# Ledger of designs, part 14: peptides against a protein of PDB entry 6RO1

Target 1, 216 residues: chain A of PDB entry 6RO1
Amino acid sequence: LGKEIEEYIHKPKYCLPFLQPGRLVKVKNEGDDFGWGVVVNFSKKSNVKPNSGELDPLYVVEVLLRCSKESLKNSATEAAKPAKPDEKGEMQVVPVLVHLLSAISSVRLYIPKDLRPVDNRQSVLKSIQEVQKRFPDGIPLLDPIDDMGIQDQGLKKVIQKVEAFEHRMYSHPLHNDPNLETVYTLCEKKAQIAIDIKSAKRELKKARTVLQMDEL

## One batch from the design tools (peptide; aimed at target 1 Q20)

Design b1_p12_6_s3 (made by RFdiffusion4, then SolubleMPNN; from b1_p12_6, 6 letters changed)
Fold by OpenDDE base, seed 3:
Structure b1_p12_6_s3 (fold): chain B 216 residues (1-216), chain A 12 residues (1-12)
Amino acid sequence: as target 1 above (216 residues)
Amino acid sequence: MVAKSEILVYPK
């Protein structure tokens, strides 16, 4: 279901309006998960389909991503690789196809205007890490309907299914379990916590909300 | 376009 939502979000017609400089986005390319990066800019490119001769517009977003140092030593033609969990890595501006964006945050970071110096790029990593620290339950996402304005009925149905699934998971986890009562009580508590978290996240989502980070 | 809900983060 999460993937189904992603299939809507990463469509250019929906996400492009929100790819402003500083926007936090998640980038995933097949098995390579770059995690959270920061949008620098995007561009439209035209691609001609070999078989149809038709122009298919491709959109590339430049994203600051934490890349492995090893990948940087390779030829300029090689694709960047995400930093390993146990390495520091280096922040690089990487051109990313828009459909590889797996998530879009409601958060926009202040970023240095000049990203040529490595120190400026690394400062953005510190900012991302600070944001992650401030949001232990995960960086806030743009709501596909409320924030992104997606009107697709298919998406609405997906959201309804997600909500129904969550409700069932918390309300009716094990109908035939002999310890049903205990399970239900635990699930109800968990459900209430989830609701509270969701409500808190929604409340945090304010139009033009400004957060001043203490340590950046 | 600006999102209806947006969080702007500045370094302190």
Scores: peptide ipSAE 0.439, ipTM 0.895, DockQ to the pose 0.698
OpenDDE base, seeds 1, 2, 4, 5: peptide ipSAE 0.435, 0.414, 0.424, 0.423; ipTM 0.896, 0.890, 0.892, 0.893

Design b1_p12_6_s4 (made by RFdiffusion4, then SolubleMPNN; from b1_p12_6, 7 letters changed)
Fold by OpenDDE base, seed 3:
Structure b1_p12_6_s4 (fold): chain B 216 residues (1-216), chain A 12 residues (1-12)
Amino acid sequence: as target 1 above (216 residues)
Amino acid sequence: MVAKSEILIYPS
């Protein structure tokens, strides 16, 4: 279901209006998960005629991502690779095809005007890390319907299925499993947390909220 | 288009 939602949000017709400088986005390229990065800018690339004859314009977004230092040494010939979990990595501006965006946050960061200095790029990493600390349940996402304005009926059906699944997951008396009460309590807590997160997200959504992070 | 809900974070 998450992947099904992703198939909508990564479409340029939906996501481009939200790819402003400072927007937090999650980037995944096949097996490479870069995690959260920050949009710097985007550009329209030339109309590549797909084999299907339809001119789908390719869009590239420049995203500041935490990259492996090893991959940067070979950057002339090889695509950037995400930093390993045990690696500090280095923040680099990476051109990313828009369809590789797996998530778009409601959060926008102030970013330095000049990202050429390493220190300026690394400061953004600190900012991302602080945001992650402030949102222990995960960085808030743009709502594809309420925020992004996607009217596709297919998406609405997916969302309804997610909601129904969540409701069933939380409401189905796991009648047959004796460990069910614990799972239900955890599921109810998770549901309540999800509702609380959703409500908090909705309240946060009602106004352009300016957060000053004291530790940045 | 600016999202109806946006959180703008400034460094401290």
Scores: peptide ipSAE 0.417, ipTM 0.893, DockQ to the pose 0.713
OpenDDE base, seeds 1, 2, 4, 5: peptide ipSAE 0.377, 0.413, 0.417, 0.339; ipTM 0.881, 0.893, 0.891, 0.866

Design b1_p12_7 (made by RFdiffusion4)
Pose (drawn by RFdiffusion4):
Structure b1_p12_7 (pose): chain A 194 residues (1-46, 58-67, 79-216), chain P 12 residues (1-12)
Amino acid sequence: LGKEIEEYIHKPKYCLPFLQPGRLVKVKNEGDDFGWGVVVNFSKKSLYVVEVLLRCAAKPAKPDEKGEMQVVPVLVHLLSAISSVRLYIPKDLRPVDNRQSVLKSIQEVQKRFPDGIPLLDPIDDMGIQDQGLKKVIQKVEAFEHRMYSHPLHNDPNLETVYTLCEKKAQIAIDIKSAKRELKKARTVLQMDEL
Amino acid sequence: EEEHEKKLEELE
């Protein structure tokens, strides 16, 4: 569901109008993410590209690392979430100290909103009048309710058990696909003709 | 805000 919502937000017809300098954006590509960042501007490429400060062809910052902000161009279809907040940015972003200042400014925004950095309502704000997105948002609130209600959500060992479950779940996916092709390969093809 | 709207129109 989360990914499905991102796809609606990826549509440039809907998200480009809200990519004003200083907008907070979360970016993820093929798995790894850079946390949150701020946009500077955007233009066409070659698809659209926006230059965004992120924590880090570079890779994202590790959890233990304090991080160093760097501006990088990214494709628009790599934005997972867009916030309602537009934090102020320096005019000349060339200095390192200013880049750290922006990192500190967002650390203060995250404090002002411990419930999470507010996101744009894709309907009330972004204007996605598509009916499919309605049923998606409904399933999200319902499944989030199911998640926090699960006895394991609070358990500190949840991440330890969740990984063993993820491994056991992937092994099972292989067995399924492997058996699927086996049932095909083992099949005699010309028996219906006969 | 007006400059941003103009930029979107040029891109379209």

Design b1_p12_7_s1 (made by RFdiffusion4, then SolubleMPNN; from b1_p12_7 with E1D H4F E5K)
Fold by OpenDDE base, seed 4:
Structure b1_p12_7_s1 (fold): chain B 216 residues (1-216), chain A 12 residues (1-12)
Amino acid sequence: as target 1 above (216 residues)
Amino acid sequence: DEEFKKKLEELE
């Protein structure tokens, strides 16, 4: 259901009005999850459809993303890779196709006018991290209907199914539906995995800090 | 915001 919503929100006709500079967006490219980045700009590129010769405009969004330093050392032709969880990473302006936007936030950040200095780009990362701290349950999303104005009946049906599912989850006492336990256990496992990843990252950071102190 | 609106209008 989440993926079905993504199929609507990443369409240019819906998302372009919300791709203002400073907009928080989530970028995912195949197996690479960059997480949250900040829109810098977007552009329309003329594309000729290979089969019809028709002009199909491609939209490219320049997004400030946390990238692996290792991926930046490889030739300018290689796709940027997301920073590893334990890596500081480097914020880079990465051109991405609009369909790679997996989420759009209601939050807009101030971005420096000049993103050439590394310090200016890294300041934006600090701002993203501050937003993430303020929203422990996740960065708020644009509502596809109320905020983005999507009128597609397919999306409305998806939302209704999500709401009905959520309502069933909350209205049924936890004890009566064996399938609810499995979904809750999966959601709790996902939440616990997210907590465990966060704790493991804290421990790894502590262990690295201790190792750096022992070398001194 | 005005510059952004103009950019959107140019894309329509």
Scores: peptide ipSAE 0.319, ipTM 0.891, DockQ to the pose 0.660
OpenDDE base, seeds 1, 2, 3, 5: peptide ipSAE 0.307, 0.314, 0.309, 0.316; ipTM 0.889, 0.891, 0.886, 0.892

Design b1_p12_7_s2 (made by RFdiffusion4, then SolubleMPNN; from b1_p12_7, 4 letters changed)
Fold by OpenDDE base, seed 1:
Structure b1_p12_7_s2 (fold): chain B 216 residues (1-216), chain A 12 residues (1-12)
Amino acid sequence: as target 1 above (216 residues)
Amino acid sequence: DEEFEELLEELE
């Protein structure tokens, strides 16, 4: 259900008005989770669909993200990679396709006007960490209906299901169990294994498709 | 336990 909500909010039709400088956004690119970053600016690029000749505008948002120092050395040829959990990393302005935004916060930060100095970029990481400390249950999200004004009936049905599931979850006897953290950790591990199985199946399907193309 | 796991999986 959270993923279904994500599929609405990352649509340019809905999210572009909220991509102001300083907006907190979460960025995920396939297996690369950058976590929370800060919008610097966005641009509309003209793209022509190669097969239809139709104008399909690409929206690129420049996001200040915590990147690995290793990925920065090859920045001309390699995509930026997220910093490892234990790595300090370096804040970099990364061009991100708008559909890679997994979350949009209600929070906006002040950002330095000049992001060329490393110290100015790293100051924004401190500001993100201060926001995370103020919101121990997570950085607050924009409400897709009340804040973003999304009127889609499909989204409203998804939200109603989320609310009903959350109510059942909070009413469940396990929610008050002192072992709840262990149960959550097991659920997260199971979910991650399911994602890994799905990715491996996708790679296997791609590899089989390539092998079939090499045999033709 | 199983019902709670199913609820979490549906919320994701």
Scores: peptide ipSAE 0.084, ipTM 0.725, DockQ to the pose 0.015
OpenDDE base, seeds 2, 3, 4, 5: peptide ipSAE 0.042, 0.068, 0.035, 0.050; ipTM 0.689, 0.724, 0.660, 0.702

Design b1_p12_7_s3 (made by RFdiffusion4, then SolubleMPNN; from b1_p12_7 with E1M H4F)
Fold by OpenDDE base, seed 3:
Structure b1_p12_7_s3 (fold): chain B 216 residues (1-216), chain A 12 residues (1-12)
Amino acid sequence: as target 1 above (216 residues)
Amino acid sequence: MEEFEKKLEELE
């Protein structure tokens, strides 16, 4: 469900109108979570699919991200890496494919016109940190329906399912149970045992099939 | 066979 919503939001037809300079965006590439960065610019690159000759436009957004200092030393050979939690890092403008945007904020920051000076880039990090302090429950997101105007019936059904699951989760008698963690751990153990039973039954069936083949 | 049946009984 959450991933299905993300798959709608990061579609160029929906998100591009909101990728203005100063927009807060969250960037994640597989295991590399850059967290919140700021849009500097975006570009459309013409790409030709190697096998079909069809024009598949690549959308690249330049995002000011907190990068590790190690990745800056290797910037000629390696992709930018996120700064470690305890690392200060350095703010760098990184070209990001639009599908790597995991979130888009309603918040827009003022950005310096010249991002070549390190101090100007680091001032934006201070501004992001100040926004994070103002929103302890998380930086506010663009609403896919109300802010982004997405009229997709698939998305509306996914959102309604999320809301129905959230309502069921919060209304569940165990939600505020002090033993919830214990009950959850027992449910996970029960689910794991059910997987193990299913795997053992599968191996038993394979062993029986091998024996029947050796008797032939 | 017997080892797999025993393992199944231990899991049920």
Scores: peptide ipSAE 0.008, ipTM 0.446, DockQ to the pose 0.007
OpenDDE base, seeds 1, 2, 4, 5: peptide ipSAE 0.006, 0.006, 0.006, 0.007; ipTM 0.431, 0.429, 0.428, 0.429

Design b1_p12_7_s4 (made by RFdiffusion4, then SolubleMPNN; from b1_p12_7 with H4F E5K K6E)
Fold by OpenDDE base, seed 4:
Order: structure tokens, then C-alpha cells, then sequence
Structure b1_p12_7_s4 (fold): chain B 216 residues (1-216), chain A 12 residues (1-12)
């Protein structure tokens, strides 16, 4: 459900009007979670779809992100990597594709005009950390309907499902159970076992397919 | 903000 919402909000049609300088955005690239960064700028790049030859514009957002210092050494050839949890990291302006935006905040920060000095970039990190301290339950998001004006019926159905799920979750008798932590731990173990069973079944199927090919 | 709107209009 959360991922389904992300698929709407990261579409250029919906998010571009909200990518003003200073906008807080969350960036994820595959397994790399950069967390919250700040929009600096965006640009449109011409792209040709490999299968249709049609012009499909790529939107690139320059986002000030906390990066590992190790990744900066190879910055000419390698993608920036997020700072390790215990690492201070360094704030860098990273060009990211718009579809890598996993969240957009209602919060906008002031950013220095010149981001070339390290101190100016690090000042923005301090500002992000101050916002995070003000919002212990998480940085506030733009509402996709009320703030972003998304009229898509698919999104409305997703939101209705989220609300119905949340209502069922909070109304569940186990929510007030004093053994809730134990129940959660058991549920997590059960979920992990189900994943492991599914993995083992896939491996068994692959092994059988290989054996059948060797018998032919 | 005006510069941002102009840029947005150029990209649409």
C-alpha cells in the first residue's frame, strides 16, 4: 500500500510542482536509503525510449543528500552511497531521477545560494536534523489528494484501503493486549518462516527443472 | 517562486 502511493507521488505529472528549492524529499535508490534530503533544483533531459523510439523526457532532481565519504572518492564513476548510521557523512548535491523520490514533505527549508562550501551544505543537514527533532513521529508528508491535487481514482482506492487497514489494525483486540510485543515477535517469526518456505520451494523447483534437463 | 513557476511552465 505505501509503495502503491509512492508510485503516484513520484510521477513527474504530480510531483514537479512541489519540487521547489528547499523542499524536503526522501530518496531511495534500490537498496540505498539516503533518507531525507533537500531539493536544490530539477531539470528535464531528453530521453529516447529504447523500444519505441519515442521521446520520453527524464526528470533529474538535484537533491542535497547525506553521503558516505568513501563514496565521494569515486564520485566521478560511481553512484553516491548513503552515509553509514554511525558516520557523520557529507552533504552532497546528488542528481537523482524523479522516480527515486519515495516521499515529499510539506516542509520547505531555506538553503544557501552557494552550496559549493562544505559548511553551507552541512548547515542544511543541521536544519534537517532540527526538523526531525520537531517531528519525532516523522517528517510531515504532502497529502497526495489535498496538497498535491492528485485526482486518480486508483490512488483514492489505495488511500481508502490504507484507512480501512489502519482502522482494522487499531480496532483489533490484540492492540490493547499486554502481551502485544510477544505476539508481534511471534508474527514476525511466522512471516520469516513463510518467506523461507517460499524460497525453499523455489529452489526445489529450480533443482527439479535442472534434473529434468539433465535427463533429456 | 515566480522563477519556479516559469520553469515549470517551460517543462510542461
Amino acid sequence: as target 1 above (216 residues)
Amino acid sequence: EEEFKEKLEELE
Scores: peptide ipSAE 0.240, ipTM 0.859, DockQ to the pose 0.849
OpenDDE base, seeds 1, 2, 3, 5: peptide ipSAE 0.231, 0.236, 0.226, 0.238; ipTM 0.855, 0.863, 0.851, 0.859

Design b1_p12_8 (made by RFdiffusion4)
Pose (drawn by RFdiffusion4):
Structure b1_p12_8 (pose): chain A 194 residues (1-46, 58-67, 79-216), chain P 12 residues (1-12)
Amino acid sequence: LGKEIEEYIHKPKYCLPFLQPGRLVKVKNEGDDFGWGVVVNFSKKSLYVVEVLLRCAAKPAKPDEKGEMQVVPVLVHLLSAISSVRLYIPKDLRPVDNRQSVLKSIQEVQKRFPDGIPLLDPIDDMGIQDQGLKKVIQKVEAFEHRMYSHPLHNDPNLETVYTLCEKKAQIAIDIKSAKRELKKARTVLQMDEL
Amino acid sequence: SDYVVTEEQLEE
């Protein structure tokens, strides 16, 4: 569901109008993410590209690392979430100290909103009048309710058990696909003709 | 690279 919502937000017809300088954006590509960042401007490429400050062809910052902000161009279809907040940015972003200042500014925004950095309502704000997105948002609130209600959500060992579950779940996916092709390969193809 | 932001862009 989360990825399905991103696809609606990826549509440039819907998200480009809200990519003003200083907008907070979360970006993820093929798995790894850079946390949150701030946009500077956007233009066409070659698809659209926006230049965004992120924590880090570079890779994202690790959890233990304090991080160093860097501006990088990214494709628009790599934005996972867009916020209602537009934090102020310096005019000349060339200095390193200003880049750290922006990192500190967002650290203060995250504090002003411990419930999470507010996101744009894709319907009330972004204007996605598509009916499919309605049923998606409904399933999200319902499954989030199921998640926090699960006895394991609070358990500190949840991440330890969740990984063993993830591993055991992937091994099972292989067995399924492997058996699928085996049922095919083992099949005699011309028996219906006969 | 130069990363310059104008007052007009911030007021948008």

Design b1_p12_8_s1 (made by RFdiffusion4, then SolubleMPNN; from b1_p12_8, 7 letters changed)
Fold by OpenDDE base, seed 5:
Structure b1_p12_8_s1 (fold): chain B 216 residues (1-216), chain A 12 residues (1-12)
Amino acid sequence: as target 1 above (216 residues)
Amino acid sequence: REVIVTDEQLAA
């Protein structure tokens, strides 16, 4: 269910108005979870689809992320990698495609005007850590309906299911029910399937575009 | 609701 919500939130048509400097966002790229970072800026890039010549706008958000020191040495040629849990890491401004945002917080931080100095970037990490301490149950998320104004009926049905599940979880002493782990694993599997379906639909759309061009 | 956290609020 959480990943089904993610599939709406990361869409540019919904999230762009909330990608102001200082907004806390969670970044995930495939198997790499960067955790919480801070929006620095975003840009619209004209991407010409290599096959159709159609302008498909790419939205790139610059996010201050905690990166491994090893990945920084290869940053000119290799994608940044997340810091290991036991590693201090280093805060770096990383260009991220908007669809890689897994969550958007209601929290917005003040950030230094100049992020070139390492100390200014590391100060933002301290701020993120302080926010995490203040919210032991997790950093608060933007409400997709009330804050983001998403009117999609599919999302409303997902949220209603989450709320009904949460209500049942709090109303029944289900915290002792071994079925909770099964429900979490099912929610994760369903969420992975939803990502895979979206990926497959994107690949199918690309393949159809290529096939249509080879037939023309 | 958007929550703006100031440096002063982080220091308190």
Scores: peptide ipSAE 0.139, ipTM 0.804, DockQ to the pose 0.062
OpenDDE base, seeds 1, 2, 3, 4: peptide ipSAE 0.081, 0.032, 0.080, 0.095; ipTM 0.767, 0.723, 0.772, 0.795; seeds 1, 3 fail the geometry check

Design b1_p12_8_s2 (made by RFdiffusion4, then SolubleMPNN; from b1_p12_8, 9 letters changed)
Fold by OpenDDE base, seed 3:
Structure b1_p12_8_s2 (fold): chain B 216 residues (1-216), chain A 12 residues (1-12)
Amino acid sequence: as target 1 above (216 residues)
Amino acid sequence: KEYIISDEELAA
């Protein structure tokens, strides 16, 4: 169900309005999980499909991501790789296809204007880590309906199924469906994350003096 | 709701 929601939010027609500089996003490329990065900018590329003659626009977002130092040596020819868990890594601006965004946060950061210096890029990593400390249950996500304004009936049905599943899970704790346990653990984590996000949002709302909260 | 967090707020 989380993956089904991802299939909506990564579509350019929905996510592009939220890809402003400083937006926290998660990037996944096949088996490579970069975790949370920060949007720097995005660009529209026109791709002519040779068989259809139709211009299918490709969107590329430049994202500051924590990359392995090994991948940087061959950066001219090889795709960036995520830093290993025990590796410090280095923050790099990586061009990412928009459909590889697995999550979009409600959080935006101020980023340095010049990201050419390594120290400026590494400062953004410190900021991400600080945000993660403030949100121990996970960085808050944009709500696809309430924040992103997605009106797709398919998404609404998915969310209703998630809510119904969560309600059934809490009302019937004894249904030991083993496939449900993994989904339950994810849903309980998500529900706890949603509660903790609401509490953290309230705490951030109390810090109103410095946070520009745009109520979308 | 969108949250813009300043560097000063993160350093605090």
Scores: peptide ipSAE 0.197, ipTM 0.855, DockQ to the pose 0.043
OpenDDE base, seeds 1, 2, 4, 5: peptide ipSAE 0.192, 0.027, 0.192, 0.181; ipTM 0.856, 0.692, 0.858, 0.832

Design b1_p12_8_s3 (made by RFdiffusion4, then SolubleMPNN; from b1_p12_8, 10 letters changed)
Fold by OpenDDE base, seed 3:
Structure b1_p12_8_s3 (fold): chain B 216 residues (1-216), chain A 12 residues (1-12)
Amino acid sequence: as target 1 above (216 residues)
Amino acid sequence: KEIIISDEELAK
């Protein structure tokens, strides 16, 4: 269900309005998890599909991501790689296809205007780390329905299923539904996302008292 | 709802 929600939020028609400079986003590319980064800008590229003659627009977002130092040496030819857990890494502006965004935060940071200096890029990492400290239950996510305004009935059904599952899981802790394992891995991720969304909503509600929240 | 966090808020 988390993946199902992700399939909606990473669509350009839904996420582009929220990809302003300073927006916190998670980037995942196959097996590479970059974690939380910060949007710098986005661009629309027109791609002509050779077979259809139709212009399929590609959207690329530039995101400040913590990258491995090893990947930077070959940066001209190789894709950026995430910093290893024990590595300090270096913040780099990485062009990311919009569909690789796994999450979008309600949090938006002020970023330096000039990101050419390493120190300015590293300052953003410190800001991300500080935000993470302030949100021990996880950085708050945009609600796909309430914040992003997604009206798709499929998404609403997914969320209803997650909520129903959470309710059943909390109301019947001992009911080993045998279909729970496959549904549990998906629904634990989904329930964790829904819990993360609910915790994020609760933290947003708490943050409303401390942080300037613009009602989106 | 969007949360805007300033550098000043992060320094506190």
Scores: peptide ipSAE 0.294, ipTM 0.877, DockQ to the pose 0.047
OpenDDE base, seeds 1, 2, 4, 5: peptide ipSAE 0.276, 0.032, 0.310, 0.251; ipTM 0.866, 0.726, 0.887, 0.855; seed 4 fails the geometry check

Design b1_p12_8_s4 (made by RFdiffusion4, then SolubleMPNN; from b1_p12_8, 9 letters changed)
Fold by OpenDDE base, seed 1:
Structure b1_p12_8_s4 (fold): chain B 216 residues (1-216), chain A 12 residues (1-12)
Amino acid sequence: as target 1 above (216 residues)
Amino acid sequence: KEIIVSDEELAK
């Protein structure tokens, strides 16, 4: 279900209005998980489909990402690699295709105006880490329906199924049903996505109360 | 709803 939601949110039609400077986004490219980064800007590039000659615009978002220092030593033509878990890494502005965004947060940070100095980029990492500390259950996500305004019926059905499952899970303390594991595994995959969305909403509400953050 | 976090808010 999380993957199904990702298939909607990474579409330019839905996500572009939310790619403002300072927006927290999660970037994943195949096996490379960069985790949470911060949007710097985005651009629309004209692309021509090689087979049809049709104009297919490419959307590129510049994202501050924690990168391996080894990847920086390699020529400007090599793709940035994520920092290893045990590595400090270095924050770099990386051009990312919009469809590689796996998540979009409701959180938007103030970023330094000049990101050329390493210290300014590294300060953003400290800000991300502080946000993560404030959201122990995970950085809150934009709601695809309520925040992003996605009206797709397929997505609505996914969300409804998740909400129905959550309601059943909370209304029936399934403490005693041995079939919980199988229903939980299929429903946990679906419910975990909705729990991730709802928990993100609940955490957002809790965090708003604690942080006295200006609501937009 | 968006949450805007200032550097000052993060320093607290």
Scores: peptide ipSAE 0.214, ipTM 0.834, DockQ to the pose 0.044
OpenDDE base, seeds 2, 3, 4, 5: peptide ipSAE 0.208, 0.211, 0.209, 0.178; ipTM 0.834, 0.834, 0.839, 0.817; seeds 2, 5 fail the geometry check

## One batch from the design tools (peptide; aimed at target 1 V107)

Design b2_p13_1 (made by RFdiffusion4)
Pose (drawn by RFdiffusion4):
Structure b2_p13_1 (pose): chain A 194 residues (1-46, 58-67, 79-216), chain P 13 residues (1-13)
Amino acid sequence: LGKEIEEYIHKPKYCLPFLQPGRLVKVKNEGDDFGWGVVVNFSKKSLYVVEVLLRCAAKPAKPDEKGEMQVVPVLVHLLSAISSVRLYIPKDLRPVDNRQSVLKSIQEVQKRFPDGIPLLDPIDDMGIQDQGLKKVIQKVEAFEHRMYSHPLHNDPNLETVYTLCEKKAQIAIDIKSAKRELKKARTVLQMDEL
Amino acid sequence: SLPVEYELYEPPE
């Protein structure tokens, strides 16, 4: 569901109008993410590209690392979420100190909103009048309710047991696909003719 | 360092 919502937000017809300088954006590509960042501007490429400050062809910052902000161009279809907040940015972003200042500014925004950095309502704000997105947002609130209600959500060992569950779940996926091709390979093809 | 300032998005009426 989360990825499905991103695809609607990826549509440039819907998200480009809200990519004003200083807008907070979350980016993820093929798995790894850079946390949150701030946009500077955007233009076409070759698809659209926006230059965004992120925590880090570079890779994202690790959890233990304090991080160093760097501006990088990214494709628009790599934005996972867009916020209602537009934090002010310096005019000349070339200095390192200003880049750290922006990192500290966002640390203060995250504090002013411990419930989470507010996101744009894709319908009330972004204008996605598509009916499929309605049913998606409904399933999200319902499954989030199911998640926080699960006795394991509060358990500190949840991440320890969730990983063993993830591993055991992937092994099972292999067995399924492996059996699928085996039922095919083991099949005699010309028996219906006969 | 610059102070922290920002704006929230408001939809038009």

Design b2_p13_1_s1 (made by RFdiffusion4, then SolubleMPNN; from b2_p13_1, 5 letters changed)
Fold by OpenDDE base, seed 1:
Structure b2_p13_1_s1 (fold): chain B 216 residues (1-216), chain A 13 residues (1-13)
Amino acid sequence: as target 1 above (216 residues)
Amino acid sequence: MPPVRYELYVPPK
């Protein structure tokens, strides 16, 4: 179901209006999960499909991603690879095809104007980590219907199935399986987070106020 | 550390 939602949100016709500098996005390329990065810029490249002659524009987004240091040394020949869990890694601006965006956050960071210095890039990683601390149950996502304005009936059916599944999970009396209680608690937390995100979005839409994260 | 500044930005429809 999550994958089915991704098939909609990564389409340029839906996501491009939300790819402003500072937008948090999740990038996944095949087996490579970069996790959360931040949009720096995007560009439209004219491409012609060789077989049909139809104009198939390619959309490339520059995303600041946590990359392995090893992959950067060979940057002339190899694509950037995600940092290993035990590795510090280095934040790099990586050109990413828009369809490789697996998630788009409602969060937009203030980023340094000059990302050439390593310290400025690493400061963004610290900012992402602080946002993650503020959202222990996950960084808030754009709502595909309410925020992104996707009207596709297929997506609405997917969302209805998810909601119906969640409702059925909540309506069944939890038998004393400690594993089920954990799953339900996680699902309730996720549902509460989704509600809290919707409420926070409504409040922020009204306030246009920059939330300063307290120095923890 | 400088305060992390962020917003929940939804572009106006």
Scores: peptide ipSAE 0.308, ipTM 0.844, DockQ to the pose 0.456
OpenDDE base, seeds 2, 3, 4, 5: peptide ipSAE 0.293, 0.289, 0.279, 0.167; ipTM 0.833, 0.841, 0.836, 0.753; seed 3 fails the geometry check

